Peptides against a protein of PDB entry 9IZ0. Designs and how they scored, part 61

Target 1, 345 residues: chain A of PDB entry 9IZ0
Amino acid sequence: ITCLGSNGHTYKQLVKGGNDDLRQDAVMEQVFEQVNGFLRSYRKTSQRNLSMRTYKVIPLALKTGVIEWVQDTIPLGEYLDSAHKVYHPKEWSLSTCRKLIAEKQMEDLETRLKVYDLVCRHYRPVFRHFFLESYADPVQWFTTQTNYARSTAVASVLGHVLGLGDRHGQNILIDKTSGEVIHIDLGIAFEQGKKLPVPECVPFRLTRDVVDGMGITGVEGVFRRCMEFTLETLRREEDSLLSVLEVLRYDPLFSWLISPLRRMKKQKMQLENFNQPESGNITTDASRDPKIQRNNVSGESEAERAILKVRQKLSSTLSVEASVGELIRIAQDPSYLALMFCGWS

## One batch from the design tools (peptide; made by RFdiffusion4, then SolubleMPNN)

Design b1_p11_8_s1 (from b1_p11_8, 5 letters changed)
Fold by OpenDDE base, seed 1:
Structure b1_p11_8_s1 (fold): chain B 345 residues (1-345), chain A 11 residues (1-11)
Amino acid sequence: as target 1 above (345 residues)
Amino acid sequence: AVEELIKRALE
């Protein structure tokens, strides 16, 4: 829809209707705005204009709302698919890579690592070209690449702390003006991504293309330092952040659990990538309803566990540098990336 | 409502 603002400007807005509860996104955006307050108050983060990019979400009803249309954006995955075809036209298609990883999903770690390495050799990073193509002026190029590394650092720390899941290339937008990342579809939080049929094993998305966009320094420089300053800010504001999350514990509209419907939808999407229609009557005897032990873990007990896990991630037991170093290591570890749905790009 | 509750929890 197109809305006329009180300022006389016309705003495009996306009306989402469907199975996805936009209240999860709206609540997470409110948490991000509070975190942006902390980042503005702390000198080390404020001097660098560190923020999580937000978008307005107005929930209207169950499964219906209005989302601000972020102008001049592109999904990271859309850019990468197009750029790989241009820069590496002789390499494997994204569909071929996905198929090979999927076909080996049930194999051992050694086999999955071999397939991951093979895919990586036939699908090389290209995301550096986004900045080279879009910004002919060296100052604009450097500024936008710096903004990308900064925004990715904030999103990586915050995404780890809040346990944001489903961070695939379609759920990460790139602002073509600023180079900043915008995270969308926030309905998997507080490590609920680990409950997916393909468990999420990385703290945040730090794939080869995500790193390639940081330029020649990769993770070493702007990104690492901005992660450190962001984590230092969140540790200082731990009590404030936990107080924000405690308010959400009492929000009857917030779900600390992944909805069974959303889990089933994701499971189906993961399985449909396997079913090319070979006509084999695999009578999936649907009768084995796996007794999902309805551990009626009360929504309260899941909220308490989520808050406890946030507190544990903010622990000062390790230095900021050691904690960030370990997060960067895990996020880039082939032993974790090979287990992901799309860990190669 | 949530924003006001958050604000009050931070005061």
Scores: peptide ipSAE 0.011, ipTM 0.494, DockQ to the pose 0.019
Fold by OpenDDE base, seed 3:
Structure b1_p11_8_s1 (fold): chain B 345 residues (1-345), chain A 11 residues (1-11)
Amino acid sequence: as target 1 above (345 residues)
Amino acid sequence: AVEELIKRALE
């Protein structure tokens, strides 16, 4: 829809209706606004203008709401698919790579690593070209690439700490004006991504294309340093961040668990993206659902576990540098990326 | 100019 603002300007807005609860997205955006307060108050993050890019989400009812249309953006995955066809027209298609990874999803780690390596050799990074194409002025090019690395660092730390899931290339927007990343569809948080049909094994998305966008220094420069400063700020503000999350424990509308319906919808979307013909009735023979004793793990107990995991991720047991170093290592480790739905780009 | 921008961006 297009709305006329009280200022006489027209704003495009996305009306989302259906089965998706926008309340989770709205709550996560509020958490990001609070964290942006901490980043502005701390000298090391404030002097670098470190922030998580936010967008307005207005939940209207169960499964309906209005989302701000983020102007001048492109989904990372849309850019990468188009750019890969231009720069590497003789390499494999994204659909071929996806199919090959999916066909081997049930194989051992050694086989999956061989398949991942094979895909990586036939689908090379291209995301550096976004900055080279979009910015003819060297100062603007360098500024936007720096903004990208800074924004990605903040999003990576926050994504790890809050356990953000479903970080595929369609849920990460690039601002064409600033080079900053905007994370969308925030409905999978607090490590619920590990409960997806393809479990998320990395702390954040740091694929070869995400790194290629950082330029010649890759992760070893602005990105690493900005992750360190962001984590140092979050460790300093641990009690403030935990207090913000505790308010969510008492929100009867906030779900600490991925709904079975959302899990099934994400599973279906993953299968549809593989062009697997509808193989017939998977009679989910509901008969051998093991009695997973629904331990009435009260929503309260899951909230407490989520808050405890956030506290553990903010632990000062390791230095900021050691903690960031380990996160970067794990996020780039082929043994984890080979297990992902799309770990190669 | 670019080197000084690089330096300020890494700071």
Scores: peptide ipSAE 0.019, ipTM 0.522, DockQ to the pose 0.015; fails the geometry check
Fold by OpenDDE base, seed 5:
Parts: sequence; structure tokens; C-alpha cells
Structure b1_p11_8_s1 (fold): chain B 345 residues (1-345), chain A 11 residues (1-11)
Amino acid sequence: as target 1 above (345 residues)
Amino acid sequence: AVEELIKRALE
């Protein structure tokens, strides 16, 4: 829809209806605005204009809301699929790579590592070309690549601390004007990604293409230092951040658990990639509702465990540099990446 | 200009 604002400006809005709960997104965007307040108050982060990019979400009912249309954006996954066809036309298709990883999903770690390495040799990074194609001026090229590395660093720290999941290439937008990342579809938080049929085992998305977009320094320089300054700010403001999360503990509309509908949708998408249509009438008798033992773990006990995990991630037991160094290592480790869902790389 | 931006981004 298009709305005329009280200021005389015209705004494009997306009306979303269906099975997705926009209340989770609206609450996470409010947490990001509070964190952006902390980043503006601290000299090391404010001097670098460090922020989590936000978008407006207005929930209207349980399954209906209005989302801000973010202008001049492209999904990371859409750009990468087009760019791989242009720059590496002799390499494997994304469909072939996903099929090979999916076919070996139930195999041991050694077999999955061999398949991941094989896919990496036949599907090379291309995301550096986004900046080379979009920005002819060297100053604009360097500024936008720097903004990308900075925004990715903030999103990586905050995504780890809040346990954001489902960070696939369609849930990450790139702003074509600034080079900044915008994270969307925030319905998997507080490590609920570990409850997916293929558990998420990395702290944030740091795939080869995410690193290739940082330029010649990769994760070193701007990205690493901006992660360090962001984590230093969040450790300083720990009590303020925990107080914001405690308010959410008493929100009866906020779900600390993964939506059963979202889990079923992810399970179906993961199983459909195994079933090539052999023409067999699998009458899936929908009548076996697996008695999900509703272990009545009170929503309160899940909120308390989530807040405790946030506190543990903000611990000063390790230096900021040591903590960031370990997160960057784990997020790039083939032993973790080879265990991810076939749509992750 | 680019060298100064690099220097400031590396500070």
C-alpha cells in the first residue's frame, strides 16, 4: 500500500498477513533502537557511526501487520545467485551445491567436510563485485565497503548476543546507497535456531561471500575492530540491556520459543529437498499428529534461561579481543559450516 | 582523499 504521511510525504508500506508473527520482529526492532542509543552514547562507537539498521514494524493483529518498505535494497542471496552466474559461469549451480550438501546431511562429520570442501572449490565467492559494479567513484566505493564491514560487525555481535537465527541470504538486505546490511524476519531469537531440524551451530553468518564483501583485508581491520568496539559498548551497558530484556519477560505477547508453525515450515522445506518427485503416491496420512509432549516449560522459565545466556555472552572473563577472535574463528570454521543447512553457504 | 579515509578507517 502507499500512504500519505501528515508531513505530506508518500510512504510505501507492505501489509503482511498469514502465519508469521510480526510481534517478534517489532519487539526485536525496539531492542535494536535501545542498543543504537548505547552505541551513540559511547565515543568509540559514535565516532564510527556504528548502528544496527532498523525498519518500522506495526503489528495490527496476531497474524497481520504493516512493515516499512526499505527503499533501494536487494536481498544478499538474490545478488549472489545472479553474480555467480556472471563471474563463474563454468562453476556449479547453487541448486547442485545445495543438492550435494542435502544428500550427505545424515552422514558423519568427515564425509560432510569432504562435501563442503568440494562445493567450496566449485562455487567461489563473488560479493566483492557488488561494490566494484555499484560504485564507479573510488571514494564512494571505499566508503560503502567500509559501511558494509561496520554494519556487518554490529549485526554479528548483536546477533550473537541475542542468539538470532535463520540468517540466510534472503533475510539479509543490502542498502545499495550506503552499503549497510539490514536484517529482516527476526522470528528466530535467543538460540531457538538450535531447535531447528538441522541445528544452527555458528554464532552469526560469516560465510565466504560475507567476507569477500569486506575487501582485501577480509575480517581483519574494520570488521574485527568494529566488532570489538560494539562488544565493549554492550558489556558497558549490560545492566541497561538486561533491564530492556526483563521488560519483555512480562510481555504476554512475546514468544521466547520458536513458533511451532515456523518449525514445521522449516522441517517441510528441509524434507522437500530430499524428495525428488518419484511419482509414488505417499499418502502422508496427516492423522498422526505427533503428540508433541507439551512439556509445560513455562514461558517464564524459557525467558529466564534466555536472559541468563545473554548475561553469559556479555561476561568479561575473556578480553574483548579474545572473545571477538574466538567468535570470528568459530563462524568461519569448516567443521561448523559443514554441519549447517544446505541453504546456509 | 582515499588514503586519508583509509587512515581514519584504520585508526
Scores: peptide ipSAE 0.012, ipTM 0.498, DockQ to the pose 0.015
Fold by OpenDDE base, seed 2:
Structure b1_p11_8_s1 (fold): chain B 345 residues (1-345), chain A 11 residues (1-11)
Amino acid sequence: as target 1 above (345 residues)
Amino acid sequence: AVEELIKRALE
């Protein structure tokens, strides 16, 4: 839809209908705006304009809402699939890589590591080309690549702390104007990604292509330092962040648990992506609304556990540098990435 | 509602 704003400007918006509860996205965007307040208040983060990029979400009903159309963006996964075909036309297709990982999903870790290594050798990183092809001016190239590394660092820390899941390449947009990342589809939070059919075992997405976009320094430089400054800010504002999350504990509209319907939808999408090329908008009419009696008692206990995990992730037991170092290590560990649905790109 | 509750929790 196109809406006329009170400022006389026309805004394109996406009306999303389906089984996804956009209230979770709207709530997480409000948490990100508060975190952006903390990042603006602290000198080390404000001097670097560190922020989580946000978008407007207006939930209209349980399964319907309006999302801001983020102009001048591309999904990371869409860019990467196209760029691999252009820059590495003799390498394996994304479908071949997915099939091979999938056929070995039930095998031992040693076999899965061998398959992951084999896929990695036949599907090389290309995301550096996004910056090289989009920005002919060296200053603009350096600025946008720096903005990418900064925004990815903020999103990585915040995504770990809040336990954001489902961080596949279609749920991460790249802003073509700034190089910043925009995370979308925020309905898997507080480590509920570990309850998916393929459990999420990394703290955030730091795959080879995510690192390749940081340029020649990779994780060593802007990215690491911006993760450190972001985590330092969140540790200073721990009580403020926990107070925000305690408000969500009492929000009857927020779901601390991944819905069985969303699990089934993700399972079905994983199974369908095995058999069909990525063509069609399959509107799966999952019309059966099981009246899942939300046992309120189970929701409160899960909220308390989620808040406790956030507090544990903000613990000052380790230095900021040691904590960030361990997160970066785990996020790149082949022993975790080989277990993921798409850990190679 | 949630935004207002968040503001009140931070004041």
Scores: peptide ipSAE 0.011, ipTM 0.519, DockQ to the pose 0.020

Design b1_p11_8_s2 (from b1_p11_8, 5 letters changed)
Fold by OpenDDE base, seed 2:
Structure b1_p11_8_s2 (fold): chain B 345 residues (1-345), chain A 11 residues (1-11)
Amino acid sequence: as target 1 above (345 residues)
Amino acid sequence: DVEELLKLALE
């Protein structure tokens, strides 16, 4: 849809209908706006303009809402699939890589590591080319690559702390103007990604292509330092952040648990992506609304556990540098990435 | 200067 703003400007918006509860996205966007307040208040983060990029979400009903159309963006996964075909036309297709990982999903870790290594050797990183091809001016190239590393660092810390899941390449947009990342589809939070058919075992997405976009320094430089400053800010504002999350504990619209329907939809999408190339807008009409009696008692206990995990992730037991170092290590560990649905790109 | 920009980005 196109809306006329009170400022006389026209805004394109996406009306999303389906089984996804956009109230979770709207709530997470409100949490990000509060965190952006903390990042603006602290000198080390404000001087670098560190922020989580947000978008407007207006839930209209249980399964319908309006999302801001983020102009001048591309999904990371869409860019990477196209760029791999251009820059490495003799390497394996994404479908070949997915098939090989999938055929070995039930094998032991040693076999899965061998398959992951084999896929990695035949599907090399290309995300550096996004910056090289989009920005002819060296200052603009450097600025946009820096903005990418900064925004990815903020999203990585915040994604870990809030336990954001489902961080595949279609749920991460790249802003073509700034190089910043925009995270979308925020309906898997508070480590509910561990309850998916393929459990999420990394703190955030730090795959080889995500690192390749940071340029020659990789994680060592802007990215690491911006993760440190972001985590330092969140530790200072722990009580403020926990107070925001306590308000969500009492929000009857927020779901601390991944819905069985969303699990089934993700399972079905994983199974369908085994058999067909990703060209189809498959509107899966999952019209069966099981009246899941939300046992309120189970929801409160899960909210308390989620808040406790956030507090544990903000613990000052380790230095900021040690904590960030361990997060970066785990997020790049082949022993975790080999277990993921798409850990190679 | 790219070195000054790098310094400003890393500081």
Scores: peptide ipSAE 0.009, ipTM 0.434, DockQ to the pose 0.015; fails the geometry check
Fold by OpenDDE base, seed 1:
Structure b1_p11_8_s2 (fold): chain B 345 residues (1-345), chain A 11 residues (1-11)
Amino acid sequence: as target 1 above (345 residues)
Amino acid sequence: DVEELLKLALE
C-alpha cells in the first residue's frame, strides 16, 4: 500500500498477511529502539553513530500487519547470488552448494567439514564488490563500507545478546544508500533457533561474504572495535535492558517459544531440499507422533530462562575484548559453520 | 483505519 504521511511525503508500506505473527517483529523493533537509546547516550557509541537499523511494524491482527517498506534495499542473499554469477561464472551454483551440504547433513563432523571446505573452494566471497560497484567516489566507498562494518557490529552483538535466529541472507537487507544492514523477520529470538531441526550454532552471521564486505581489514579494526563499544554499552545498561525484557514477559501477545507452525514450516523447507522426487514410497508412518514431551514449560518459565540467558551474555566475568574475541572466533569457526544450513557465504 | 494507525505510528 502507499500512505501519505502528515509531512506530505508518500510512503510505500508492505501489507503482510499469512502465518507469520508480526507481533514478534514489532516487539523486537521496540527492544532495538530502546537499545538505540543506550547507544546514543554512551559517548563511545554515540560518536560513531552506532545504531541497530529499525523498521516500523504495525501489527493489525494475529497474522496481519503493515511493515515499513525500506526503500533502496537489497537482500544480502540476492546480491550475493547475482554477484557470484558475474564474478565467478565457472564456480558452483548456490543450488549445487546447498544440495551437497544438505546431502551430508546427517554425516559426522569430519565429513561435514570436508564438504564445507570443498563448497568454500568452489564458491568464493564476492561481497566486497557491492561497495566497489555502488560507490565510484572513494569517500562514498569508504564511508559506506565503514557504515556496513559498524552496523554489522551492532547487529552482531545485539543479535547474540537477544539470541536472534534465522539470520540467513534473505533476512539481512543492505541499504544501498548508507551501506548499513537491516535485519528483518525477527520471530526467532532468545535462542529458539537452537530448537530448529538444523540447530543454529553460531552467535551471529559472520560468514566469508559478511567479512568480505568489511574490506581488507576484515573483522580487524572497525568491526571488532564497534562490537567492543556496543557490548560495553549493553553491559552498562544491563538493568535497563533487562527491565525492557521483563515488560515483554507480561505481554500476552509475545511468544517466547517458536510457534509450532513456524517450526513445521522451517522443517518442511529444510526437508524439501532433500526430496528430489525419487518415487520411493517412503511411507513415513506419520503415526509415530514423537511424544514431544509437552514440557508445559509455562511461557513464564521460558521468559525467565530467556532473561537469565541475556544476563549471562552480559556478564563482566570476561573483559569486553575477550568476550568479543571469543564471539568473533566462534562465529567464524568452520566446525560451527559446517553445521549450518548456509555457512559458506 | 489502517491509514490512521499508520499516521499515529509515524507521528
Scores: peptide ipSAE 0.000, ipTM 0.263, DockQ to the pose 0.021
Fold by OpenDDE base, seed 5:
Structure b1_p11_8_s2 (fold): chain B 345 residues (1-345), chain A 11 residues (1-11)
Amino acid sequence: as target 1 above (345 residues)
Amino acid sequence: DVEELLKLALE
């Protein structure tokens, strides 16, 4: 829809209806606005204009809401699929790579590592070309690549601390004007990604293409230091951040658990990648509702466990540099990446 | 200035 604002400006809005709960997104965007307040108050983060990019979400009912249309953006996964065809036309297709990883999903770690390495040799990073193609002026190129590394660092720290899941290339937008990342579809938080049929085992998305977009320094320099300054700010504001999360504990509309509908949708998409259509009439008799033993773990006990995990991630037991170093190591470790869903790479 | 951005990116 298109709305005329009281200021005389015209705004494009997306009306979303269906099975997705926009209340989770609206609450996470409110948490990001509070964190952006902390980043503006601290000298090291304010001097670098560090922020999480936000978008407006207005929930209207259980399954209906209005989302801000973010202008001048492209999904990371859409750019990468087009760019790989242009720059590496002799390499494997994304569909071939996904098929090989999916076919070996039930195999041991050694077999999955061999397949991951093979896919990496036949599907090389291309995301550096986004900046080279989009920005002819060297100053604009350098500024936008720096903004990308800064925004990715903030999103990586916040994504780890809040346990954001489902960070695939369609849930990460790139702003074509600033180079900043915008994270969308925030319905998997507080480590609920570990409850997916293929568990998420990395702290945030730091795939080869995410690193290639940072330029010649990769994760070193701007990205690493901006992660350190962001984590230092969140440790300083720990009590303020925990107080914001405690307000959500008493929100009867906020779900600390993964939506059963979202889990079923992810399970179906993960299983459909195994079934090439051999023409067998599998009448899946939909009548076997697996009695999900509703272990009545009160929503309150899940909220308390989530807040405790946030506190543990903000612990000052390790230096900021040591903590960031370990997060960057784990997020790039082939032993973790080879265990991810075939659509992660 | 690219040099100021480089300093801010190297500080």
Scores: peptide ipSAE 0.010, ipTM 0.437, DockQ to the pose 0.015
Fold by OpenDDE base, seed 3:
Structure b1_p11_8_s2 (fold): chain B 345 residues (1-345), chain A 11 residues (1-11)
Amino acid sequence: as target 1 above (345 residues)
Amino acid sequence: DVEELLKLALE
């Protein structure tokens, strides 16, 4: 829809109707706005203008709401698919790569690593070209690439700390004006991505194309340093951040668990993206899920567990540098990426 | 100068 503002300007807005609850997205955007307050108050993050890019989400009812239309953006996955066809026309298609990974999803780690390596050799990174194509002025090119690395660093730390899941290339927008990343569809948080049909085993998305966008220094430089400053700020503001999350413990509308319906929808979308024919009745033979007694783990007990995990991730047991170093290592580790959906792009 | 820009970005 297009709305006329009280200022006489027209704004495009996305009306989302269906089965998805926009309240989760709205709450996560509010948490990011509070964290942006901490980043503005701390000298090391403020002097670098570090922030999580946010957008307005207005939940109207169960499964309906209005989302701000983020102008001048492109989904990362849309850019990468188009750019790969231009720069590497002799390499494998994204569909071929997805098919090979899917065909081997039930194999051992050694086999999956061999498939991952093979896919990586036939599908090279291209995201550097976004900056080279979009910015003819060297100062603008360098500024936007720096903004991308800074924005990705903030999103990576926050994504890890809050356990943000479902970080595929369609849920990450690139601002064509600033080079900053905008994360969308925030309804998988607090490590609920580990409960997806393809479990998320990396702290954040740091694939080869995400790194290629950082330029010649890759993760070593602006990205690593901005992760360190962001984590240092969040450790300093631990009690403030935990207090913000504790308010959500008492929100009867906030879900600390991924809904079975959302899990099934994401499963269907993953299967469609693998071009697996609808082989019939996957009777999820719910019979062989061991009787994990659904102990009525009250929504309160899941909230408490989520808050405890956030506290653990903010622990000062390791230095900021050591903690960031380990996060970057794990996020790039082939032994994790080979297990992930689209872990090569 | 790319080196000056690099310094400004790493600061």
Scores: peptide ipSAE 0.015, ipTM 0.468, DockQ to the pose 0.015

